# Peptides against a protein of PDB entry 4N78, part 56

Target 1, 186 residues: chain A of PDB entry 4N78
Amino acid sequence: HFQVICRLLGYQGIAVVMEELLKVVKSLLQGTILQYVKTLMEVMPKICRLPRHEYGSPGILEFFHHQLKDIVEYAELKTVCFQNLREVGNAILFCLLIEQSLSLEEVCDLLHAAPFQNILPRVHVKEGERLDAKMKRLESKYAPLHLVPLIERLGTPQQIAIAREGDLLTKERLCCGLSMFEVILT
Target 2, 155 residues: chain B of PDB entry 4N78
Amino acid sequence: MAELQMLLEEEIPGGRRALFDSYTNLERVADYCENNYIQSADKQRALEETKAYTTQSLASVAYLINTLANNVLQMLDIQASQLRRMESSINHISQTVDIHKEKVARREIGILTTNKNTSRTHKIIAPANLERPVRYIRKPIDYTILDDIGHGVKW

## One batch from the design tools (peptide; made by RFdiffusion4, then SolubleMPNN)

Design b1_p12_2_s3 (from b1_p12_2, 7 letters changed)
Fold by OpenDDE base, seed 5:
Structure b1_p12_2_s3 (fold): chain B 186 residues (1-186), chain C 155 residues (1-155), chain A 12 residues (1-12)
Amino acid sequence: as target 1 above (186 residues)
Amino acid sequence: as target 2 above (155 residues)
Amino acid sequence: RLEKRRERLERA
């Protein structure tokens, strides 16, 4: 589904969705979540020391349950605060999955374009074969497919300009060195 | 443009008229040949003359048809060439627009990106002493070892 | 008590 979304939206659509999600997340964090956190901080016990280990796990749990009883029983925490946190979490996950899906699409595009851009895959060398000889054969095989040089030789100035720009756009992808998710986390 | 216009307005209509006129002329020639054959004392000569006129008439019509056909083909070729040029121009414009849109889109999404921190791959220093492959002996997992780790309920 | 404190915060 995320791959289809990436294909449908393209860079522009993804940018718009990401910007809006960031706004939503910001609004949730700075608004309702912040307010609840402040309230929780005020209600939080000022002194909450670790109980003695001698009470065991059940006793320790009961201790904290008692200390946090007012927080646990706060109905709005479950219905509103946790819901908002889920929304934030979903937004973050959405962004992550979109970026991953986009990266896959970009890699696919790069791989498809590679033979036309003089980008050759690493050739597996069998024992006794020279890597250089195989590489030269591969280069010679794909040389007629090099789009930009072909258009430069046979095309009009306008076609050459378009081909160069297209080649540049094909080579420059986000997956090569850029991350959206890191920006979202900041 | 001038050639196409000449073909459309003058040559092709003119050729069609010529063919129509040739039809009328052929009818006259046929009438002449028929009358000549009926009236001639030398029927063999009249027949040879008719054959000559028929051959000439057929050659003339064939020439007219060929000329007209060639003009029509030329017209179509010129039109096809014009359409191809127009298509090429439209395609170039379309591609230019698409490239521009893509650049704009990339700028927009680029604002939402940062450089990936390439973690300096720590040089994996090969351990100096390759530990001898210890034969894996399947030992039963003693879960009691975990009894002292954590606040689990000792039953 | 939490609701009362929240109401006070919303009124502030």
Scores: peptide ipSAE 0.005, ipTM 0.766, DockQ to the pose 0.007; fails the geometry check
Fold by OpenDDE base, seed 2:
Structure b1_p12_2_s3 (fold): chain B 186 residues (1-186), chain C 155 residues (1-155), chain A 12 residues (1-12)
Amino acid sequence: as target 1 above (186 residues)
Amino acid sequence: as target 2 above (155 residues)
Amino acid sequence: RLEKRRERLERA
């Protein structure tokens, strides 16, 4: 699903969605969640000492239940606060998954474009083969596929300009050094 | 443009008319040949004349058809070339627009990105000396060490 | 290179 979303939205669509999600998350965090946290801090027992071990596990549990009774019984905590936290969590997960999916898509694009951009894969050298010879063979094999040089040789000035720009855009992908998720976490 | 116009407006219509006129003329020639054969005392001569006219007429029609066909082909070639040029122009515009849109989109999403902290994964410099895998000797966890830590019942 | 480009794009 996320892969499809990435393909459908593209960079622009993803940007818009991410911006809106950030706004929502910000509003939730600074608004309702913050207020609930403040309230919870106020109602939190100021002194909560560990009960004596002699009370056993049931007694200790009961002690904490008693101490936290007001918090546990706070109905809005479950219905509103936890829901908001779920929404935030979902938003974070969504962003993560979108970024991952986008990264995969970009990597695939880069891999597909590589032969046309003079980017050769690392060649596994079998025992006895010279790496240099194999690389030269590969270079020779893919040399005719180099798009920009080909267009520079055969194309019109306009085509050359477009090819260069296209090549640049193809090479420059977010996955190469940029993270959206880190921004979200910040 | 002038050539295409000439083909469309003058040469091709003219060729079609010529072909039509030729048809009419052929009918007249046929009538003439028939009458000549009937009226001629020398039927052999009349037949030879008919053969000559037939050959000439066929050649004439063939020439007219060929000329017309060539003009039509030339017209089509010119039109095809014009269409190709138009297509190329449209494609260039489209590509330019797409590139522009992509740049805009990238700017927008770029604002939402930060540099990946490439944690300098310390090149795990494989220690030159592959430390021989120290045989993991499972030392039994002596839990008695924790017996003195916490509220455990000393038996 | 991407960072530099990003910076250029942001400044633009």
Scores: peptide ipSAE 0.018, ipTM 0.776, DockQ to the pose 0.005; fails the geometry check
Fold by OpenDDE base, seed 1:
Structure b1_p12_2_s3 (fold): chain B 186 residues (1-186), chain C 155 residues (1-155), chain A 12 residues (1-12)
Amino acid sequence: as target 1 above (186 residues)
Amino acid sequence: as target 2 above (155 residues)
Amino acid sequence: RLEKRRERLERA
């Protein structure tokens, strides 16, 4: 699903969705969540000492239940606050998954474009083969596929310009060193 | 442009008119030949003249048709070339717009990005001595080794 | 290189 979303929205659509999502998250954090946190802080016991181990696990649990009774009985905590936290969590996960999906798509694009851009894969050299000879063979094999040089030789100035720009855009991808998710976490 | 216009406005219409005129002329020639044959004392000569006129007329019509056909073909070639140029121009504009849109989109999404902290992964210095892959000998896990580890009540 | 790339993306 996320791959399809990435393909459908493209960079622009993803950017818009991410921006709006960030706004929503900000609104949730600064609004309802903050208010509930403040309320919870007010009702939080000022002094919560560890009960003696002699009370055993049930006694300790009962102690904390008693101390936190006001919090536990706060019905809106479960229904509203936790729901908002889930929404924030989902938003974060959504951003992560979108970025991952986008990265995969970009990598695929780079891989598909590689033969046309004189980007050759690292050749596995079997025992006894010279890496240089194999690389030269590959270069020779893919030389006719080099789009920009081909267009530079045969194309109009306008075509050359477009080809160069297209080549640049193809090479420059977010996955090569940029992270959206890190921005979202900051 | 001038050539196409000349073909469309002058040469092709002119060729068509010439063909129509040739039709009328052929009818006149036919009438002449018929009358000449009827009136001539030398029927053989009249026949030979008719044959000559027929051949000449056919040749002229063939020439007119060929000329017209060539002009039409030339017109079509010019039009095809113009269409190709137009298509190329449209494609160029389209590509330019797409590139621009892509750049804008990339700027927008770029604002939402930061540089990945490439933690310099310590160059895994391949140990100089590639340890020969020790054939994984499945040693049965002796679980008894753990028997002495933990608060298990030795019954 | 990455900063330059970001700048290129931002300038694009």
Scores: peptide ipSAE 0.023, ipTM 0.778, DockQ to the pose 0.005; fails the geometry check
Fold by OpenDDE base, seed 4:
Order: structure tokens, then C-alpha cells, then sequence
Structure b1_p12_2_s3 (fold): chain B 186 residues (1-186), chain C 155 residues (1-155), chain A 12 residues (1-12)
């Protein structure tokens, strides 16, 4: 589904969706979540010391449960605050999955374009084969497919310009070193 | 353009008219030949004359058809060439627009990106023993795996 | 290189 969304929206659509999601997340964080956090901080026990380990895990749990009873029983926390946190979480996950899907699409595009752009895969050399010889063979094999040089030789100036721009756009992808998700996390 | 116009407006219609006129003329020739044969004392001569007229008529019609056909073919070739040129122009414009749109889109999404902190992950040293390519077993994509991911925003 | 790419994307 995310792959389809990426294909449908493209870069522009994804950008718009991400921007809107960021707005929503910001609104949730600065609005309702912040208010609840402030309230929770006010009702938080001022002194919550670690119980002695001799009480065991159950005793320690009961201790904390007792100390946090008022917070746990706060109905709005479960219904509103946690829901908002889920929404934020969903938004984050959405962004992550979109980025991953986009990266996959971009990688596929790069791989498909590679033969036309003089980008050769790492050649696996079998024992006894010379890497250089194999690379030269591959270069020779794909040389006729190099689009930009071909168009530069046969095309009009306008076609050459378009080909160069297209080539550049094909090579420059987000997956090459850019992350949207990191921006979202900041 | 002038050639195409001439073909469309003059040559092809003219050729069609000529064929039509030829039809009428052939009918007259046929009538003449029939009457001549009936009235002639020398039937052999009349027959030879009819053969001559028939041959001439056939040749004329063949010529008219050939001329018309060639003109139509020429017209089609010119039109095809024009269409190809138009297509090329449209494609060029389309490509230019697409590139522009892509650039705009990339700017927009670029604003939302930062450099990946590539932690210098240790050079994945290809294991010396290439694990035998595990035969890719096409497992059906279970789309339900994502069903549990993301609680829809209940508005 | 990455920064240059970002800049190119932003300038595009």
C-alpha cells in the first residue's frame, strides 16, 4: 500500500502529506499532549524513591502502582492523551513507512537506469577471472546504451539539454543520502 | 502545406471527377462500338476497332486510377510527416513540463530532508564464503501484516 | 557531497 501511495503521490504529493502530518503532530504535541503532560507533572509524586529490592518485583510494582494510582485512574489520560499519542505514533510510522517505500522505489529506478548511465554493478569475479577484463567487457556491452552520450551525438540541442537534465534528475535521489524521517523526529 | 492543399483541393478531386467522366465516356464508346458492329458490313473490322477502343479505354482508366492512387499516397505521406512533427513537438513540450514539475517537486520534498547520519557502519566485509543464494521462494505478500500497524485517526 | 545534493534538490 505504501508503495502504491508513493507512486501515486510522487515527490510533490509526499511532500504535501508530510508537511500536513507535521502540522498535525505539532498541533497534537503543543496542544493536548502538552497540557496533559503538564497536568501529569503536577500530580506526579514529588518523591518516588526506589523501594528496597527485598520487596521483590511484585512488591515494587505494587509500590509504584500505589504511587501512581491517581495517574492511572485519570480517565482522560487513557481516552484522550493516549489516543493523541497513538495518532502521533501513527503519523511517525506513516512517515517512516513512506520513506522506506520511497527509498525502495528510488533504488529500483536507479537500478533500472544504471545501464543507461554508465553505472555498472559490482562485478563478482569468479576464481581465475580478472576483474579488469570483466569490467571492460561490461563497459563495452553497455556502452551503446549510454543515453546522454548517444543523444549528444545524434540529438538536437534541445534534446541534449533535456537528456542531461533527465539524467541528473535520475541520478539525484533522496535515497542517496537524504532522510525525511530524521527531520520529522527533530 | 501548399502541396498538401493542392492535393486535397485540386488533384484528388480532379482525379475523381476524371474517373467519373471516364465512366460516362466509356458508356458512349460502348454504345458506339455496339452500333458500329451491328451496322458494319465488315464485322471483323468492326471487332478490331472495338478491341482497339477497349484497349485504349482500359489504358486510360488504368492511368487515371494510378495517378489518383499516387496522389492519395502522397497526401497520406505528407500528413503522416506532419503528424510526426507535431508529435515530436508535443513530446518535447511534455518532457520539458515534466522536468520542470519534477524539479519543483524535488525542491518541495528537499526542504523536508536532512543528511542521513550514516554512522560509519563497519564495512560489511562480504563473507568469504558466499552463502549459496537461497532460492527465492516467492511468498505471497501478506498485506494483513500492515493491518495492525497504524490505528486510523478516528476523527 | 550529500549537502551538495540537498542543495541541488532544493534548487531544482
Amino acid sequence: as target 1 above (186 residues)
Amino acid sequence: as target 2 above (155 residues)
Amino acid sequence: RLEKRRERLERA
Scores: peptide ipSAE 0.021, ipTM 0.776, DockQ to the pose 0.008; fails the geometry check

Design b1_p12_2_s4 (from b1_p12_2, 6 letters changed)
Fold by OpenDDE base, seed 2:
Structure b1_p12_2_s4 (fold): chain B 186 residues (1-186), chain C 155 residues (1-155), chain A 12 residues (1-12)
Amino acid sequence: as target 1 above (186 residues)
Amino acid sequence: as target 2 above (155 residues)
Amino acid sequence: RLEKKKEILEKL
């Protein structure tokens, strides 16, 4: 699903969605969640000592339940605060999954474009073969596929310009050095 | 442009008219040959004249058809070339627009990005000495270590 | 880090 969303929205659509999500998250964090956190901090027991182990696990649980009774009984905590936290969590997860899906798509695009851009994988060298010779052979094999040099030789000035720009846009992808998710976490 | 116009307005219509006129002329020639054969005392001579006219007529028609066909083909080639040029122009414009849109989109999303903290994954320098997989020796968990942590009974 | 970001953005 996320892969399809990435393909459908493209960079522009993803940017718009991310911006709106950030606004929503900011609104939730600075608004309702902050208010509840402040309230909870005020209601939290100032002194909560660990009960003696002699009370056993049930007794300790009851102790904490009693100490937190006011918080647990706060109906708005469950209905509003936890829901808002869930929304924030979902937004974060959405952003993460979108970025991952986009990165995968970009990597695939880069891999598909690589032969046309003189980007060659490292070839496995069998014992006794020179890596340099194999790489040279590979380079020679794919040399006719290099798009920009081919168009520079055969194309019109306009085609050359478009090819160069297209080549640059193909090479420069977000996955090469940029992260959206890190921005969301800050 | 001038050549295409000449083909469309003059050469092709002219060729069609010539073929039509040729049809009419052929009919007249046929009538002449028939009458000449009937009236001639020398039937053999009349037949030879008819053969000559037939050959000439066929050659003329063939020439007219060939000329017209060539003009039509030339017209089509010129039109095809014009269409190819138009297609190329449209494609260039389309590509330029797409590139521009892509650049704008990338700038927009770029604002929402930061540099990946490539934690310099310390090149896991494979320790030269493959430390022999230390056999996981299950050391019994000494729970007495926890005796000093919390309200546990000091034995 | 900011310079690299700027460079990438300028190339984009």
Scores: peptide ipSAE 0.000, ipTM 0.735, DockQ to the pose 0.006
Fold by OpenDDE base, seed 1:
Structure b1_p12_2_s4 (fold): chain B 186 residues (1-186), chain C 155 residues (1-155), chain A 12 residues (1-12)
Amino acid sequence: as target 1 above (186 residues)
Amino acid sequence: as target 2 above (155 residues)
Amino acid sequence: RLEKKKEILEKL
């Protein structure tokens, strides 16, 4: 699903969706969630001392449950606050999955373009073969596929310009060094 | 452009007119041949003359048709070439626009990105021994296990 | 008559 969404939206569509999601997340965090957190902080026991260890883990848990009873019983916390937190979580996950899917698409594009851009995979060398000789042979084999040099030789100046720009756009992908998800986390 | 215009405005219309005039002339030749055959004392000669005129007339018409046809074909070839050039220009513009749109889109999404901190994540060396998937046995959490861990006074 | 014939043929 996310791959299809990435293909459908493209960079522009993804950017728009991400921006809107960020706005929503910001609104939820700074609005309802913040208000509930503030309210909860006000209702929190001012003095919550650690019970004696002699009560054991069950007793300590019961103690804290009792101290926080009013908070836990606050029905709006579960229905509204936790729901908003789920929405935030879903938004974050959505962004993560979109970025991952986009990265996969970009990698696929890079791989598909590679033979045309003089980007050759490292070839497995059998015993007794020189890597350099094999790579040179591979380079020679794929040399006729190098798009930019071909267009530079055969194309019009306008075509050459477009080919160079297209080549640059093809080479430069977000997955090579950029992360959207890191921005979302900040 | 001048050649196409000449074909459209002069050569093709001229060829059509010539063909039409040829029709009228052929009718006159036919009438002449008929009358000549009727009036001639030497009918064999008149017939041979008629054959000669017929052959010449057919050759003339064939030439006119061929010339006209060639001009029309030439016109179509020029037009086809013009269309190809226009198509190329449109494609160029389209590609330029697409590249521009892509650049804009990339800028927009780029604003939402930061440099990947390539933390040199230590190569997670996959442990050589694939730990057998331990069947997840839901053990109840025994919270008492932590009772000995803490700042409490051991009795 | 021959001249008229020639003229007609030349116009063809």
Scores: peptide ipSAE 0.016, ipTM 0.730, DockQ to the pose 0.001; fails the geometry check
Fold by OpenDDE base, seed 5:
Structure b1_p12_2_s4 (fold): chain B 186 residues (1-186), chain C 155 residues (1-155), chain A 12 residues (1-12)
Amino acid sequence: as target 1 above (186 residues)
Amino acid sequence: as target 2 above (155 residues)
Amino acid sequence: RLEKKKEILEKL
């Protein structure tokens, strides 16, 4: 689903969606969540010491349940505050999954373009073969597919300019060194 | 451009008119040949004359059709060339617009990005002083205390 | 009449 969304929206659509999600998250955090957190801080027990381990796990749980009874019984906390936190979490996950999906699409595009851009993978050399000779043979094999040099030789000046710009846009992708998710986390 | 205009305005219409006129003339010739054959005392001679007119008429029509066809083909070739040039121009504009849109999109999404922090693999600096492994005598945690707690499988 | 027809055919 996320791959399809990335293909349909493209860079422009993804940018718009991410910006709107950031606005929503900011609104939730600075609005409802902040208000509830402030209220909760006021009603939080001033002194909550860790019970002795001798009470066992059930006793410790009951202790904390008793200490936090007023907070747990606050109906609006479960229905509103936790729901808003869930929405924030979903937004973060959405951004992560979109970035991952976009990165996969970009890698695929780079791989598909590679033979046309004189980007050849290092070939596995079997014992006894010279790496250099094999690479030269591959370079010679794919040389006719080099798009920019081909257009420079056969194309009009306008076509050459377009080919060069297209080549640059194909090579420069977000996955090469940029992260959106890191920005979202800050 | 002048050649195409000449073909469209003069040569092709002229050829069509000539062909239409030839049809009218051929009808007159046919009427003549029929009447001549009926009235002639020498039917064989009249027939041979009709054959001669028929051959000449067919040759003339063939020539007119061939000339007209060649002019139409030439017109179509010129028009096809013009369409190819227009297509090339449209494609160039389309590609330019697409590249521009892509650049704008890249800038917009770029604002939402930061450089990937390559986590420098922390060189595991081996601590110089190997602290003597204090033999941690782990008292075995008796987990049997938890056997009665929870909905676990009663063995 | 024949000459006119011949002329028409020659113009064809």
Scores: peptide ipSAE 0.016, ipTM 0.731, DockQ to the pose 0.001
Fold by OpenDDE base, seed 4:
Structure b1_p12_2_s4 (fold): chain B 186 residues (1-186), chain C 155 residues (1-155), chain A 12 residues (1-12)
Amino acid sequence: as target 1 above (186 residues)
Amino acid sequence: as target 2 above (155 residues)
Amino acid sequence: RLEKKKEILEKL
């Protein structure tokens, strides 16, 4: 689904969606969540010491349950605050999954374009093969597919310009060095 | 442009008119040949004359059809060439627009990106002094203690 | 007859 969304929206559509999601997240964080957090901080026990380990896990749990009873019983916490946190979480996950999906699409595009852009895969040299000879053979094999040099030789100036721009756009992808998710986390 | 216009406005219509006129003329020739054959005392001569007219008429019609056909083919070739040029121009414009849109889109999404900080994960320098592995005596966790804790407390 | 023949041939 996310791959389809990425294909449908493209860079521009993704940008718009991400911007709007960031606005929503910001609104939730600075609004309702902040208010609830402040309220929760006020009702938090002033002194909550770690119980002795001798009480065991059940005793420790009961201790914390007792200390936090008022918070746990706060109905709005479950219905409103946790819901808003879920929305924020969903938004974050959405952004992550979109970025991952976009990266996959970009990688696929790069891989498909590679033979046409003189981008050769790292050649595994088998025992007994010379790396140089194998590389030369590979270069010779794909040389006729190099689009920009081909168009530069056969095309009009306008076609050459378009080919160069297209080549650049094909090579420059977000996955090569940029992250949207890091911006979202900030 | 001028050649196509001449073909469309003059040569092809002219060829069609000529072919139509040829039809009318052929009818007259046929009538003449028929009457000549009936009236002539020398039927053999009349027949030979008819054959000559028929051959000539056929040649003329063939020529007219060939000329018209060639003109139509030429017209179609010119039109096809024009269409190809138009298509090329449209494609060029379309590509230019698409590239521009892509650049704009990339700028927009680029604002929402940051460089992947490959934080050099500091090599966790293993502390030189391997603290003597304190023999972790695993006391077996008796999970049977939890067997009684799980009946659905109806809160 | 010859004139008609010529006329027909010229029209063809």
Scores: peptide ipSAE 0.015, ipTM 0.731, DockQ to the pose 0.001; fails the geometry check

